# Ledger of designs, part 66: peptides against a protein of PDB entry 3VA4

Target 1, 107 residues: chain A of PDB entry 3VA4
Amino acid sequence: EPIGQLRLFSGTHGPERDFPLYLGKNVVGRSPDCSVALPFPSISKQHAVIEISAWNKAPILQDCGSLNGTQIVKPPRVLPPGVSHRLRDQELILFADFPCQYHRLDV

## One batch from the design tools (peptide; made by RFdiffusion4, then SolubleMPNN)

Design b2_p15_4_s4 (from b2_p15_4, 4 letters changed)
Fold by OpenDDE base, seed 5:
Order: structure tokens, then sequence, then C-alpha cells
Structure b2_p15_4_s4 (fold): chain B 107 residues (1-107), chain A 15 residues (1-15)
């Protein structure tokens, strides 16, 4: 059962997409085997990871040394590679130039 | 990119 959701907002790339997030490591990247597969050239094959340790704990987001970076929107922050960022519900994230939003699911 | 910025502004304005 998914514990969270990552929304990719609509844009020039296409319509909005929602990705379920599960316990453990949810890899965000261009590779098709990623939990959150973003098949765009500006996304690194393994761009970032969202780790959920427990259903009642905030997920941890880390950039994996991506080429075009990972940023938090509010307040604005560029995430250095490997630095843990605790995600807040409804957090807005940029993977490269792709806006996304994390949503905690009530289960 | 400018296009990404415009999209971000649109999203932020809707929140």
Amino acid sequence: as target 1 above (107 residues)
Amino acid sequence: SPEAQELLERILASL
C-alpha cells in the first residue's frame, strides 16, 4: 500500500502524473526501472531518492549527485548531493526543471 | 529555464 505520492505537474512534457511512494527507497530518475521514472533528458538516470522509513515518519529526500540538481521551492533551497531533507506534506520540489509535489496519503 | 519558471509561478499562484 502506498504511503505517499509524488505528483509531476503538467507541462510541455505532457499531462500531470502521480507516482505512488512506498516504504523504503523510492528512486527518482530517468531510468525506466526507477520507482519514479521521469523519462526526460535533463533528469539523471538516478537523480534523487525519497526514503520512507515508517508510515508515521516524514520521508527523506536526497539528491544523488544529479547533473541538473534538486531544489525545494518554499522556502527556496538547492539540495547539495547526499544531504538529507525531511519532506513536509505538500512540499514542492524541482527535479532539474520539473516541478513536483509530495503528498502524504492517509491510510 | 524561463519556461520552467513560468510554470512554477503558475503553480505557486494556484496554491
Scores: peptide ipSAE 0.182, ipTM 0.737, DockQ to the pose 0.970
Fold by OpenDDE base, seed 2:
Structure b2_p15_4_s4 (fold): chain B 107 residues (1-107), chain A 15 residues (1-15)
Amino acid sequence: as target 1 above (107 residues)
Amino acid sequence: SPEAQELLERILASL
């Protein structure tokens, strides 16, 4: 079962979508093979990765050298490529211009 | 984009 969830908020691209996150590496990107597949031109094929090493540990978000970047919304922060960021529950994230939210699942 | 910015502002305002 999933350990977490990444929500893509609704927008001009369409309705809200929820992506389950599992133990290991969850790749965010435009490629259809990604765990979090965001099929939009401004998203890199492999844009970022959310790594979950254990259910009781905070996930690690890393930008994979994306073209249009990865940002934390509150507090504002641009993530340098390859630098680990520990995700907090309810963290708001921008992948390029697409707003998302990480949610820890209580299972 | 302006649309994305507006959405972000709405989200932040609801927090």
Scores: peptide ipSAE 0.185, ipTM 0.741, DockQ to the pose 0.875
Fold by OpenDDE base, seed 3:
Structure b2_p15_4_s4 (fold): chain B 107 residues (1-107), chain A 15 residues (1-15)
Amino acid sequence: as target 1 above (107 residues)
Amino acid sequence: SPEAQELLERILASL
């Protein structure tokens, strides 16, 4: 049962896609074996990680030294590699140029 | 990309 969700908004790549997030490390990246597989050339093979330690705790987002970066939209913030960012529900995230939104599910 | 920026602006405008 998923604990959270990462939404990739619709765009030139296609329709909206929702990725389930589970306890542990959910890797965001271009590699097909990533939990959140974003098969786009501007996304690093292992771009970022969303770690969920418990259903009632905010996930932690870290950029994994990606080439094109990870940003929080509001308030604007570029995430330095390896620095933990605690995600808020409904947080808007840019992985490279791809807008996403984290959503906490009611487990 | 311009398309991504436009989408982002739309999202932000809806908040």
Scores: peptide ipSAE 0.186, ipTM 0.741, DockQ to the pose 0.855
Fold by OpenDDE base, seed 4:
Structure b2_p15_4_s4 (fold): chain B 107 residues (1-107), chain A 15 residues (1-15)
Amino acid sequence: as target 1 above (107 residues)
Amino acid sequence: SPEAQELLERILASL
């Protein structure tokens, strides 16, 4: 069962979408094989990864060298490729220009 | 994009 959730807010691309996040690596990208599949041209095929471990309540977000970047919104921070960022509950994230929010589920 | 920025501002304002 899912440990977390990534919400893609509504926009020109369409309505809001929720993606379940599981233990292990959850790849964010344009590729349909990604756990969080964002089929948009500005998203890299493998854009970022959210890794969740059993012993770490806070998932780790890493940009995978994406073309249009990954950013934390509050406080603002551009994530350098491969650098680990511990996600806080309700963290707001930009994958390219797409606003998302991480939500930790009670499990 | 400016549209994404506007949405982001609205989201932030609601937090």
Scores: peptide ipSAE 0.186, ipTM 0.742, DockQ to the pose 0.884

Design b2_p15_5_s1 (from b2_p15_5, 4 letters changed)
Fold by OpenDDE base, seed 2:
Formats: sequence, C-alpha cells, structure tokens
Structure b2_p15_5_s1 (fold): chain B 107 residues (1-107), chain A 15 residues (1-15)
Amino acid sequence: as target 1 above (107 residues)
Amino acid sequence: SDAELLALAREALAL
C-alpha cells in the first residue's frame, strides 16, 4: 500500500485527484508514464520527483529543471532545479500553477 | 480547510 499521497486540488482543470506515493522515486510530470501524471501543457514531461526512502523518513522533493517551476507555498519558496527539499507532512506545493498537497499515510 | 489552502496557493502565485 502507499506510504504517502499527493493531492491535486480541484480547479479549472477539473476535480480533485489523489495520487499514491510509494517507496522510491515518484515522478511528477505531464508524461503518462509518471507516477503522478498531470496531463497539462504547463507541466513538464518530467517536472519533479518525490523520493521516499522509508515509511518513517521525510520524502525528498526535487524539481527536474521544469519550465514553469516548482514552489513551496508556506513559506513561499521557489525550488532551484536539483536541490533537495525535505517535504513536511501536509506540505503545499505548486507544480507550475497547480496547487497540490503532500501528506503521509498511516501505514 | 481546502478553501484556506487554495487561498495560500493563490497568494503564492501572485508573488
């Protein structure tokens, strides 16, 4: 079962979507091959990656050199490409202009 | 709430 979840909030694109996150690399991107597939033109084919090493360890988020960027919402921060960001539970993330939230699951 | 979270996201986009 999944260790975490990434929620894409509802918006003009449509309803909320929830994506399970597993051990290893969870790629966020427009490509349908991505673990978190966001099929929107402003999302890069491989936009970012959420890497989870263990169920009890904070995931690492990295932007993959996306065109429209990855940002932490609170406090606001633009993530430079390839720089590791340790995700906190309930972290709010913008992939381009799409608001998402990471949360750890009780497993 | 989700509404509050979305407001935060919008604020970030406006920066």
Scores: peptide ipSAE 0.149, ipTM 0.733, DockQ to the pose 0.858
Fold by OpenDDE base, seed 5:
Structure b2_p15_5_s1 (fold): chain B 107 residues (1-107), chain A 15 residues (1-15)
Amino acid sequence: as target 1 above (107 residues)
Amino acid sequence: SDAELLALAREALAL
């Protein structure tokens, strides 16, 4: 059962997509094998990772040295590669130019 | 709302 969800907001690419997040490493990237597969040219094959160590701990987001970066929206911040960012519930994230939102699921 | 969140995200992107 998923512990969290990453929502990709609707846009020019198409409708909203929701990706379940599980314990362990949830890779965000263009590669189809990624947990969060964002098949867009501006997304790196392995762009970022959302690591969930436990159901009762905040997930950790890390950029994986992506070409076009990972940013937190509020407060605005570009994430340096490999630097851990604790995700807050309802966190707004930009992977390249794609706006997403993390939320914890009530399980 | 989702619309407001999206607007916020896009605003950040534009900066």
Scores: peptide ipSAE 0.158, ipTM 0.737, DockQ to the pose 0.859
Fold by OpenDDE base, seed 1:
Structure b2_p15_5_s1 (fold): chain B 107 residues (1-107), chain A 15 residues (1-15)
Amino acid sequence: as target 1 above (107 residues)
Amino acid sequence: SDAELLALAREALAL
């Protein structure tokens, strides 16, 4: 069962979409085989990764050297490639110019 | 609020 959720807010691309997050690596990217598939040209094929371990269910977000970057909204921060960022519940994230929100599920 | 932050984020992206 999913441990978390990543919500892609509605926009010019279409309606809101919710992606389940599981233990292990959840790759965010344009490639259709990504756990969080964002099929948009500004998203890198493998853009970022959200890793969740069994020992610490707080996700770690890392940008994978994406072209258009990964950012945290509050406080505003551009994530350097490969640097671990622990996600807080309800944290707002920008993958390129796509606003998303992480939500921890109570399981 | 998150809604306010989202609005701010979109505003920044629109620039």
Scores: peptide ipSAE 0.155, ipTM 0.728, DockQ to the pose 0.433
Fold by OpenDDE base, seed 4:
Structure b2_p15_5_s1 (fold): chain B 107 residues (1-107), chain A 15 residues (1-15)
Amino acid sequence: as target 1 above (107 residues)
Amino acid sequence: SDAELLALAREALAL
């Protein structure tokens, strides 16, 4: 069952989309086989990864060396590639220029 | 609100 959720806010690309997040690696990227598939040209094929471990359900976000970057909105921070960032519930994230929000699910 | 979130996102994009 999903442990978290990543919301892609609505925009010119279309309506809001919610992606379930599971234990293990949830890859964010343009490739259709990504757990969080964002089929937009500004998103790298494998853009970032949200990893949720069994010992701690708080996910770790890492940029995978994406072309257009991964940013935390508040407080503002550009994530260096490969550096672990512990996601907080309700955290706002930019993958390239696409605003998203992480939500921890009660399961 | 969504408006506030979008504003925050826009600010972040300006980094």
Scores: peptide ipSAE 0.144, ipTM 0.731, DockQ to the pose 0.849

Design b2_p15_5_s2 (from b2_p15_5, 6 letters changed)
Fold by OpenDDE base, seed 1:
Structure b2_p15_5_s2 (fold): chain B 107 residues (1-107), chain A 15 residues (1-15)
Amino acid sequence: as target 1 above (107 residues)
Amino acid sequence: SMEELLELAREALAQ
C-alpha cells in the first residue's frame, strides 16, 4: 500500500495527477519507468528521488543532478544535487517549473 | 488556494 502521495497540480501541461509513493526509492523523472513519471521535456529522465524507509516514513528528497533543478517553495530553497531534504507533510516542491505537493497518507 | 500560489510561483520562475 502507498505510504504517501505526490500531487502534480494542474496547469498548461494538463490536469492534476496523483502518484502513489511506496517504501523504497520513488524516482521522479521523464522516463516512463519512473515511479513518478512526468513526461515533460524540462524534466530530466531521472530528475529526483523520494526515498521512504521502513524506519522513518518521512520521505527524503534528493535531486539527481537534474538539468532544471528541484526546489522547495516555502521557504524557498534550491536543492543541491545529492543533498538530502526531509519532506514535511504538505511540502510544496518544484521539479523544474512543475509545482507538486507531497502528502503523507494516514495508513 | 495553494494551487493558485504554486501557479504564481511557476509563472515567476518562467519569466
Scores: peptide ipSAE 0.113, ipTM 0.694, DockQ to the pose 0.355
Fold by OpenDDE base, seed 2:
Structure b2_p15_5_s2 (fold): chain B 107 residues (1-107), chain A 15 residues (1-15)
Amino acid sequence: as target 1 above (107 residues)
Amino acid sequence: SMEELLELAREALAQ
């Protein structure tokens, strides 16, 4: 059962998509093998990682040295590669040019 | 909407 969710908002790329997040490393990237597969050219094959160590702990987001970066929307912040960012519930994230939102599931 | 807000944020970050 998933512990969290990453929502990709709808846009020119298509409709909204919700990706379940599980314990361990949830890789965000263009590669189809990623937990959060974003099949778009501007997304790196291994773009970022959301690591969840426990259901009661905030996930850690790290950019994996992506070409087009990972940013927190509010407050605005570009995430340096490899630097841990503790995700807050409802966190708004930009992976390259794609707006997403992290949601902690109530389970 | 939230999507509109994100779009505005994207535009701001691009500048």
Scores: peptide ipSAE 0.108, ipTM 0.689, DockQ to the pose 0.537
Fold by OpenDDE base, seed 4:
Structure b2_p15_5_s2 (fold): chain B 107 residues (1-107), chain A 15 residues (1-15)
Amino acid sequence: as target 1 above (107 residues)
Amino acid sequence: SMEELLELAREALAQ
């Protein structure tokens, strides 16, 4: 059962896609083994990680030293590698230049 | 729209 969702907005890459997020580490990356697989050249094989713990359902986002970065839109800021960012519901994220949105599921 | 907002964000944010 997913605890959250990451939505990849539609764009030149194709239609909108929704990725379920579970307890533990949800890796975002180009590798097909990633929980959130974004098969695009500008995305690092292991780009970022969204970690959700049982004792704190608010996800923590960390960039994994990606080539093209991870950014928060509101307020605008680039996430330094390895620095924890607590995700808020409906938070807007850029992985490289791919726009995404985190949604907390009511479970 | 939200997608338009994100597009503007891509243009404004430093990489």
Scores: peptide ipSAE 0.115, ipTM 0.703, DockQ to the pose 0.461
Fold by OpenDDE base, seed 3:
Structure b2_p15_5_s2 (fold): chain B 107 residues (1-107), chain A 15 residues (1-15)
Amino acid sequence: as target 1 above (107 residues)
Amino acid sequence: SMEELLELAREALAQ
């Protein structure tokens, strides 16, 4: 059962997509074997990671040294590579310039 | 909409 969700908002790339997030490391990247596969040139093969240690703990987001960066929208913040950011429910994230939202699911 | 807001945010961050 997924315990979280990452929503990719609709855009020029197509309609909205929802990616389930599970316990452990959920890699965000262009590589097709990523948990959150974003097949776009501006996304690094392994762009970022969302690590979920428990259903009742906030996930940790880290940029993996991506080319085009990872940002929090509100409040605005560029995430330095390898620095842990604790995700809040409904947090808005930019992977490169792709807007996403993290959502905690009720399990 | 939320998507519109995100677009505005993206533009602001890109500057």
Scores: peptide ipSAE 0.109, ipTM 0.686, DockQ to the pose 0.519; fails the geometry check

Design b2_p15_5_s3 (from b2_p15_5, 5 letters changed)
Fold by OpenDDE base, seed 4:
Structure b2_p15_5_s3 (fold): chain B 107 residues (1-107), chain A 15 residues (1-15)
Amino acid sequence: as target 1 above (107 residues)
Amino acid sequence: SDAERLALAREALAR
């Protein structure tokens, strides 16, 4: 069962979507085989990765050298490629210009 | 709330 969730807020692209996150690497990207598939032109094929391990309370987010970047909303920060960012529950993330939110599930 | 969080995200996009 999923231990986290990534919510894509509604927008011009369409309605809200919720993506389950599991132990291991959850790739965020435009490619349909990504765990979090965001089929939008401004999203890189492999845009970012959310890695969840059994020994880490917080998932680790890394940008994968995306074209249009990955940003944390509060406090505002652009994530340099390959640099680990520990996600806090309810954290707001921008993949390119798509607003998302990470939610830790009760497991 | 989710609505507030969305608003915050939109504000960030506008800057």
Scores: peptide ipSAE 0.161, ipTM 0.758, DockQ to the pose 0.739
Fold by OpenDDE base, seed 5:
Structure b2_p15_5_s3 (fold): chain B 107 residues (1-107), chain A 15 residues (1-15)
Amino acid sequence: as target 1 above (107 residues)
Amino acid sequence: SDAERLALAREALAR
């Protein structure tokens, strides 16, 4: 059962999509085998990773050296590659120019 | 709200 969810907001690319997040590494990227597959040219094949080490611990987001970056919206921050960012519930994230939101599931 | 959060994200993109 998923522990969290990543929402890709609707936009010019299409409708909203929801991606379940599980224990371990949830890779965000353009490659179809990514846990969070974002099949868009501006997304790197392996763009970022959301790692969930335990159900009761905040996920860790890391940019994987993506071309177009990973950013936190509030407070605004561009994530340096490989630097851990602890995700807060309802955190707003930009993968390249794609707005997303993380939320914890009540399971 | 989610609508406000999305607006905030869009605003960030515009900068």
Scores: peptide ipSAE 0.160, ipTM 0.755, DockQ to the pose 0.712
Fold by OpenDDE base, seed 2:
Structure b2_p15_5_s3 (fold): chain B 107 residues (1-107), chain A 15 residues (1-15)
Amino acid sequence: as target 1 above (107 residues)
Amino acid sequence: SDAERLALAREALAR
């Protein structure tokens, strides 16, 4: 079972998409082999990573030196490459210009 | 609500 979920909100790119997140490293990127594959030119091949070490621990988000960056929406914060950010439930994230939301699943 | 959260995200993009 997935431990978390990353939602890509609907937009000009298309409808909403939900990506399951599992224990370990969940890579966000343009590459099709990424756990969270966002096939858009503004997304880096390996844009960011969401690492979940345990079901009862907050996931860690890190930007992987992406071209167009990773930002937390509330409160606003640009994530420097490689710096760990503990995700809160319902956290709003911008990967480049794509709005997403992390959700912890009640497992 | 999710609608409000989306609005927040879009607002951030607009700034």
Scores: peptide ipSAE 0.159, ipTM 0.751, DockQ to the pose 0.723
Fold by OpenDDE base, seed 3:
Structure b2_p15_5_s3 (fold): chain B 107 residues (1-107), chain A 15 residues (1-15)
Amino acid sequence: as target 1 above (107 residues)
Amino acid sequence: SDAERLALAREALAR
């Protein structure tokens, strides 16, 4: 079962998309084999990773040395490559210029 | 609301 969800908000690219997040590493990137595949040129092939170690633990987000970066919206922060950020429920994230939101699923 | 959260994200992009 999915433990969380990453929502890509609607935009010029199209409608909202929801990606399930599972235990382990959920790679965010342009490559089609990524768990969260964002097929946009400004997204790195392997852009970031959301690691979920347990259902009752906050996921860890890390930028993978992406070209256009990963940012937290509130409070604003650019994530240095490889530095762990513990995600809060409903956290707003920018992968490059694509706004997303993480939320925990209650299953 | 989700709409408000989206607006917040877009505001951040506009900075």
Scores: peptide ipSAE 0.165, ipTM 0.754, DockQ to the pose 0.729

Design b2_p15_5_s4 (from b2_p15_5, 6 letters changed)
Fold by OpenDDE base, seed 1:
Order: C-alpha cells, then structure tokens, then sequence
Structure b2_p15_5_s4 (fold): chain B 107 residues (1-107), chain A 15 residues (1-15)
C-alpha cells in the first residue's frame, strides 16, 4: 500500500498526474524505470529521491545532482545535492520547472 | 493557501 502521493500539477505538458509513494526509495526522474517517471527533457534521468522509512513515514527528499535542480516553494529553497530535506504534508516542490506536491496518505 | 503558493511559483517560473 502507498504511504504517500506525489502530484504533478497540470501544465503545458498535460493533465495532472498522481504517483504513489512506497516504503523505501522512490526515484524521481526522466528514466521510465523511476518510481516517479517524469518524461521531460529538463528532468534528469535520476533527478531526486524520496525515501520513506518504516520507522519514520515523513519522507526525506534529496536532489541527486540534477542539472536543473530541486526546489522547495515555501520557504523558497534550492536543495543542494545529497542534502536531506524532510517533506511536510502538502509541501510544494519544483523539479526543474515542474511544480509538484507531496501528500501524506492516512493509512 | 496551497493554490496561492502554486500560483506564485508559476509566476516566478514565468519570469
């Protein structure tokens, strides 16, 4: 069962998409084998990772040295590669220029 | 609100 959800908001790329997040590492990237596959040129093949542990269901987001970066919207922050950021429920994230939102599921 | 923040983010990206 999914522990969380990552929403990709609608935009010029198309409609909104929701991706389930599970325990362990959920890779965000352009590669089709990523848990959160964002097939867009500005997204790195392995862009970022959202890790969820059994003992701590609050996800940890890390940029993987992406070309176009990972940012938190509020407060505004560019995430340095490899630095852990604990995601809050409903947090808004930019992967490159694609706005997303993390949502914790009540399971 | 989240909607307001999203709009702000979109506006910033458009600049």
Amino acid sequence: as target 1 above (107 residues)
Amino acid sequence: SDEELLELAREALAL
Scores: peptide ipSAE 0.125, ipTM 0.705, DockQ to the pose 0.431
Fold by OpenDDE base, seed 5:
Formats: sequence, C-alpha cells, structure tokens
Structure b2_p15_5_s4 (fold): chain B 107 residues (1-107), chain A 15 residues (1-15)
Amino acid sequence: as target 1 above (107 residues)
Amino acid sequence: SDEELLELAREALAL
C-alpha cells in the first residue's frame, strides 16, 4: 500500500494529479518509467527521487542533477544536486516550474 | 495561505 502521496496541482497543463509513493525510491521525471511520471519538456527524464526508508520516517528528496531544478517553496530553497532534503508533511515542492505537494498517508 | 503562496510562485516563475 502507498505510504505517501505526491500531488501535482492543477494548472495550465491540466487538472490535479495524485501519485502514490511507496517504500524505496520513487523517481520523479519525464520518463514514463518513473514512479512519478511528469510528461513535460521542462522536467528531466530522471529529475528527482523521493526515497522512503520506513513508514514512520520522513522521506528524503534529492534532485538528480535536473536541468531546471528542484525547489522547496516554504521557505524558498533551491536543492543542490544529490543533497538530501527531509520532506515534511504537506511540503510544497517545485519540480522545474510545476508546483507539487507531498502528503503523508495515515494507513 | 498555501494556495496564495502557490499562485505567487507561479507568477514569479512566469516572469
């Protein structure tokens, strides 16, 4: 069962989309093989990774050397490639220019 | 609000 969720907010691209997150590495990227597939030109094929090591631990977000970057919205922060960021519940994230939100599921 | 923040972020990214 999913442990978390990544929500892509609605925008010019279309309606909101929700992606389940599981134990292990959840790759965010343009490639259709990604756990979180964001099929947009500004998203790198393998853009970032959300790693969940346990249901009771905060996920780790890392940018994978993406072209257009990964950022935390509040407070604003650009994530250097390969540097671990511990996600808080309800964290707002920009993958390139696409706003998303991480949500921990109570299962 | 978070929604307002998101809108501001979208606007900033568009410029």
Scores: peptide ipSAE 0.117, ipTM 0.699, DockQ to the pose 0.363
Fold by OpenDDE base, seed 2:
Order: C-alpha cells, then sequence, then structure tokens
Structure b2_p15_5_s4 (fold): chain B 107 residues (1-107), chain A 15 residues (1-15)
C-alpha cells in the first residue's frame, strides 16, 4: 500500500489527480513511466524525485535539474538541483507551474 | 490558509 500521496490540484489542465507514493524513488516527470506522470510540456522528462526510505521518515524531494524548476510554496524557496529537501506533511510544491501537495498517509 | 497560498501562487504564475 502507498505510504504517501502527491496531489496535483485542479487547473486549466484538468481535474485534480492523486498519485500514490511508495517506498523507494518516486520520479516526477513528463515521461509516462514516471511514478508521478505529469504529461505537460513544461515538465521535464525526469523533473524531480521523491524518495521514501521508510514509512516513519520524512520523504526527500530533489529537483533533477529540471528546466522550469521545483519550488516550495511555504516558505517560498526554489530548490537547487540535487539538493535534498525534507518534505513536511501537507507540503505545497510547484513543479514548473503546476501546484501540488504532499500528504503522508496514515496506514 | 493553504488554499489562499495556492491562489497567491496561481496569481503570481499568471503575471
Amino acid sequence: as target 1 above (107 residues)
Amino acid sequence: SDEELLELAREALAL
């Protein structure tokens, strides 16, 4: 079962989508084989990665050198490529111009 | 609220 969830908020692209997150590396990107597949031109093929090493540890988010970047909304922060960011529950993230939210699942 | 922050983010992206 999934340990976390990444929610893509609704927008001009369409309705809300929820992506399950599992142990290991969950790649966010435009490529269809990504765990979090965001099929949009502004998203890099392999845009970012959310790594979950254990259910009781905060996931690590890293930008993979994306073209249009990865940002934390609160507090505002642009993530430098390859720098680990420990995700907090309910973290609001921008992948390029797409707002998302990480949620830790209580399982 | 988170919703308000999202709206602000959307507004910023629209500019």
Scores: peptide ipSAE 0.105, ipTM 0.696, DockQ to the pose 0.353
Fold by OpenDDE base, seed 4:
Structure b2_p15_5_s4 (fold): chain B 107 residues (1-107), chain A 15 residues (1-15)
Amino acid sequence: as target 1 above (107 residues)
Amino acid sequence: SDEELLELAREALAL
């Protein structure tokens, strides 16, 4: 069962979507094979990765060298490609210009 | 609220 959840807020693209996150690597990207598939032109095919390990409850977010970047909203920070960012519960993330929120599930 | 979160995101996009 999922360890976390990534919420994509509603927008011009459509309604809110929730994506389950599991142990291991959860790839965020435009490709339909991604765990978090965001089929939008501004999202790179493999945009970012959220890695969740059994020994580290806080997921690690890395931008994969995306064209339009990955940012933390509060405090504002652009994530350099390949640099690990430890996600906090309720963290607000921008993949390109798409607002998302990470939520840790109680499991 | 979701609206407040979206506003934060919009502010971040402006920076």
Scores: peptide ipSAE 0.127, ipTM 0.715, DockQ to the pose 0.865

Design b2_p15_6_s1 (from b2_p15_6, 5 letters changed)
Fold by OpenDDE base, seed 5:
Parts: C-alpha cells; sequence; structure tokens
Structure b2_p15_6_s1 (fold): chain B 107 residues (1-107), chain A 15 residues (1-15)
C-alpha cells in the first residue's frame, strides 16, 4: 500500500495525475521505468528521488543532477544536486517547470 | 482546487 502520493497538477501538458509513493526510493524522471514517470522532454531521465524510509518519517527529496532543476515553491528554494530536503505534507515542488504536490496518505 | 492551481500558475509566471 502506498505511503504517500505525488500529484502532478493539470496544465498545458494535460490533466492532473497522481502517483503512489512507496517505502524506499521513488525515482522521478522522464524514463518510463521511473516510479514517477513524467514523460516530458524538460524532465531528466532520472531527475530526482523521493526516499521514504518509514511510514512515520518525512520523505527525503534529492535532485539527481537534473538539467532543469528541482525547486521548492513555498518558501522558494532551489535544490542543489544530491542535497537532502525533508518534505512536509502538502509540499509544492517544481520538477523543471512542472508543478507537483507531495501528500502523506493515511494508511 | 482551482484556487491552488491559480496560485501555482502565479508562482510559475514569476520565475
Amino acid sequence: as target 1 above (107 residues)
Amino acid sequence: SPELQAYIEQILASL
């Protein structure tokens, strides 16, 4: 059962999409093999990773040296490659210019 | 939420 969810908001690319997040490493990227597959050219094949170590711990987001970056929206923060960012529930994230939101699920 | 979507679009426009 998923521990969290990453929501890709609707936009010019299409409708909203929800991706389940599980224990371990959830890779965000353009590659279809990614846990969170964002098939857009501005997204790196392996763009970022959301690591969930336990159901009761905040996930860790890291940019994987992506071309177009990973940012936190509020407060604004550019994530340097490989630097850990602890996600808060309802955190708003930009992968390149694609707005997403992390949501902790009640399991 | 339409309000949230609008907020995000505003943020994106300011980048």
Scores: peptide ipSAE 0.140, ipTM 0.720, DockQ to the pose 0.000
Fold by OpenDDE base, seed 4:
Structure b2_p15_6_s1 (fold): chain B 107 residues (1-107), chain A 15 residues (1-15)
Amino acid sequence: as target 1 above (107 residues)
Amino acid sequence: SPELQAYIEQILASL
């Protein structure tokens, strides 16, 4: 069962999509093998990773050296590659220019 | 949600 959810908001790319997040590494990227597959040219094949551990259900987000970056919206912050960011519930994230939101599931 | 979308757009506009 999923521990969290990543929502991709609707836009010019299409409708809103929800991606379940599980324990372990959830890779965000253009590759269809990614847990969070964002098949858009501006997204790197392996763009970022959201890691959730059993002992700490608050996810850790890391940019994987993506071309167009990963940003936290509020407060605004560009994530340097490989630097851990602890996600808060309802946090807004930009992968390249695609707005997403993390949602912690009550499980 | 239109309200949420508008909120996000306002935040993005400030970046």
Scores: peptide ipSAE 0.141, ipTM 0.715, DockQ to the pose 0.000
Fold by OpenDDE base, seed 3:
Structure b2_p15_6_s1 (fold): chain B 107 residues (1-107), chain A 15 residues (1-15)
Amino acid sequence: as target 1 above (107 residues)
Amino acid sequence: SPELQAYIEQILASL
């Protein structure tokens, strides 16, 4: 069972998509074998990682040295590569220019 | 949700 969700909002790329997040490392990237596969040129093959250690703990987001970066939208913050950011429920994230939202699920 | 989409667009425009 997924314990979290990452929503990619609708845009020029198409309709919104929801990606389930599980315990462990959920890699966000352009590579098709990523947990959150964002098949867009501006997304690095391995762009970022969302690590979930337990269902009752906030996930940790890290940029993996991506080309076009990872940002928190509100409050605005550019994430330096490899620096841990604890995700809040409903947090808005930019992977490159793609807006996403993390949502904690009730398991 | 169109309301949410509009909200996101407003935030993005402010960055």
Scores: peptide ipSAE 0.139, ipTM 0.717, DockQ to the pose 0.000
Fold by OpenDDE base, seed 2:
Structure b2_p15_6_s1 (fold): chain B 107 residues (1-107), chain A 15 residues (1-15)
Amino acid sequence: as target 1 above (107 residues)
Amino acid sequence: SPELQAYIEQILASL
């Protein structure tokens, strides 16, 4: 059972996609083996990681030294590689230039 | 939703 969700908003790349997030490390990247597979050239093979330690704790987002970066949209913030960022519910995130949103599931 | 999409686009445009 997923604890969270990462939504990739619709755009020129295609329709909206929702990715379930589970306990442990959820890797965001271009590699098809990633939990959140974003098969786009501007996304690094292993771009970022969302780690969920418990259902009642805020997930931790870290950029993995990606080429095109990871940003929080509001308030705007570039995430330095390897620095932990606690995700808030409904957090808007840019992986490279792809807008996403984290959602805590009510389970 | 289209409303949320528009909101995202507005934010992105302001960055």
Scores: peptide ipSAE 0.142, ipTM 0.718, DockQ to the pose 0.000

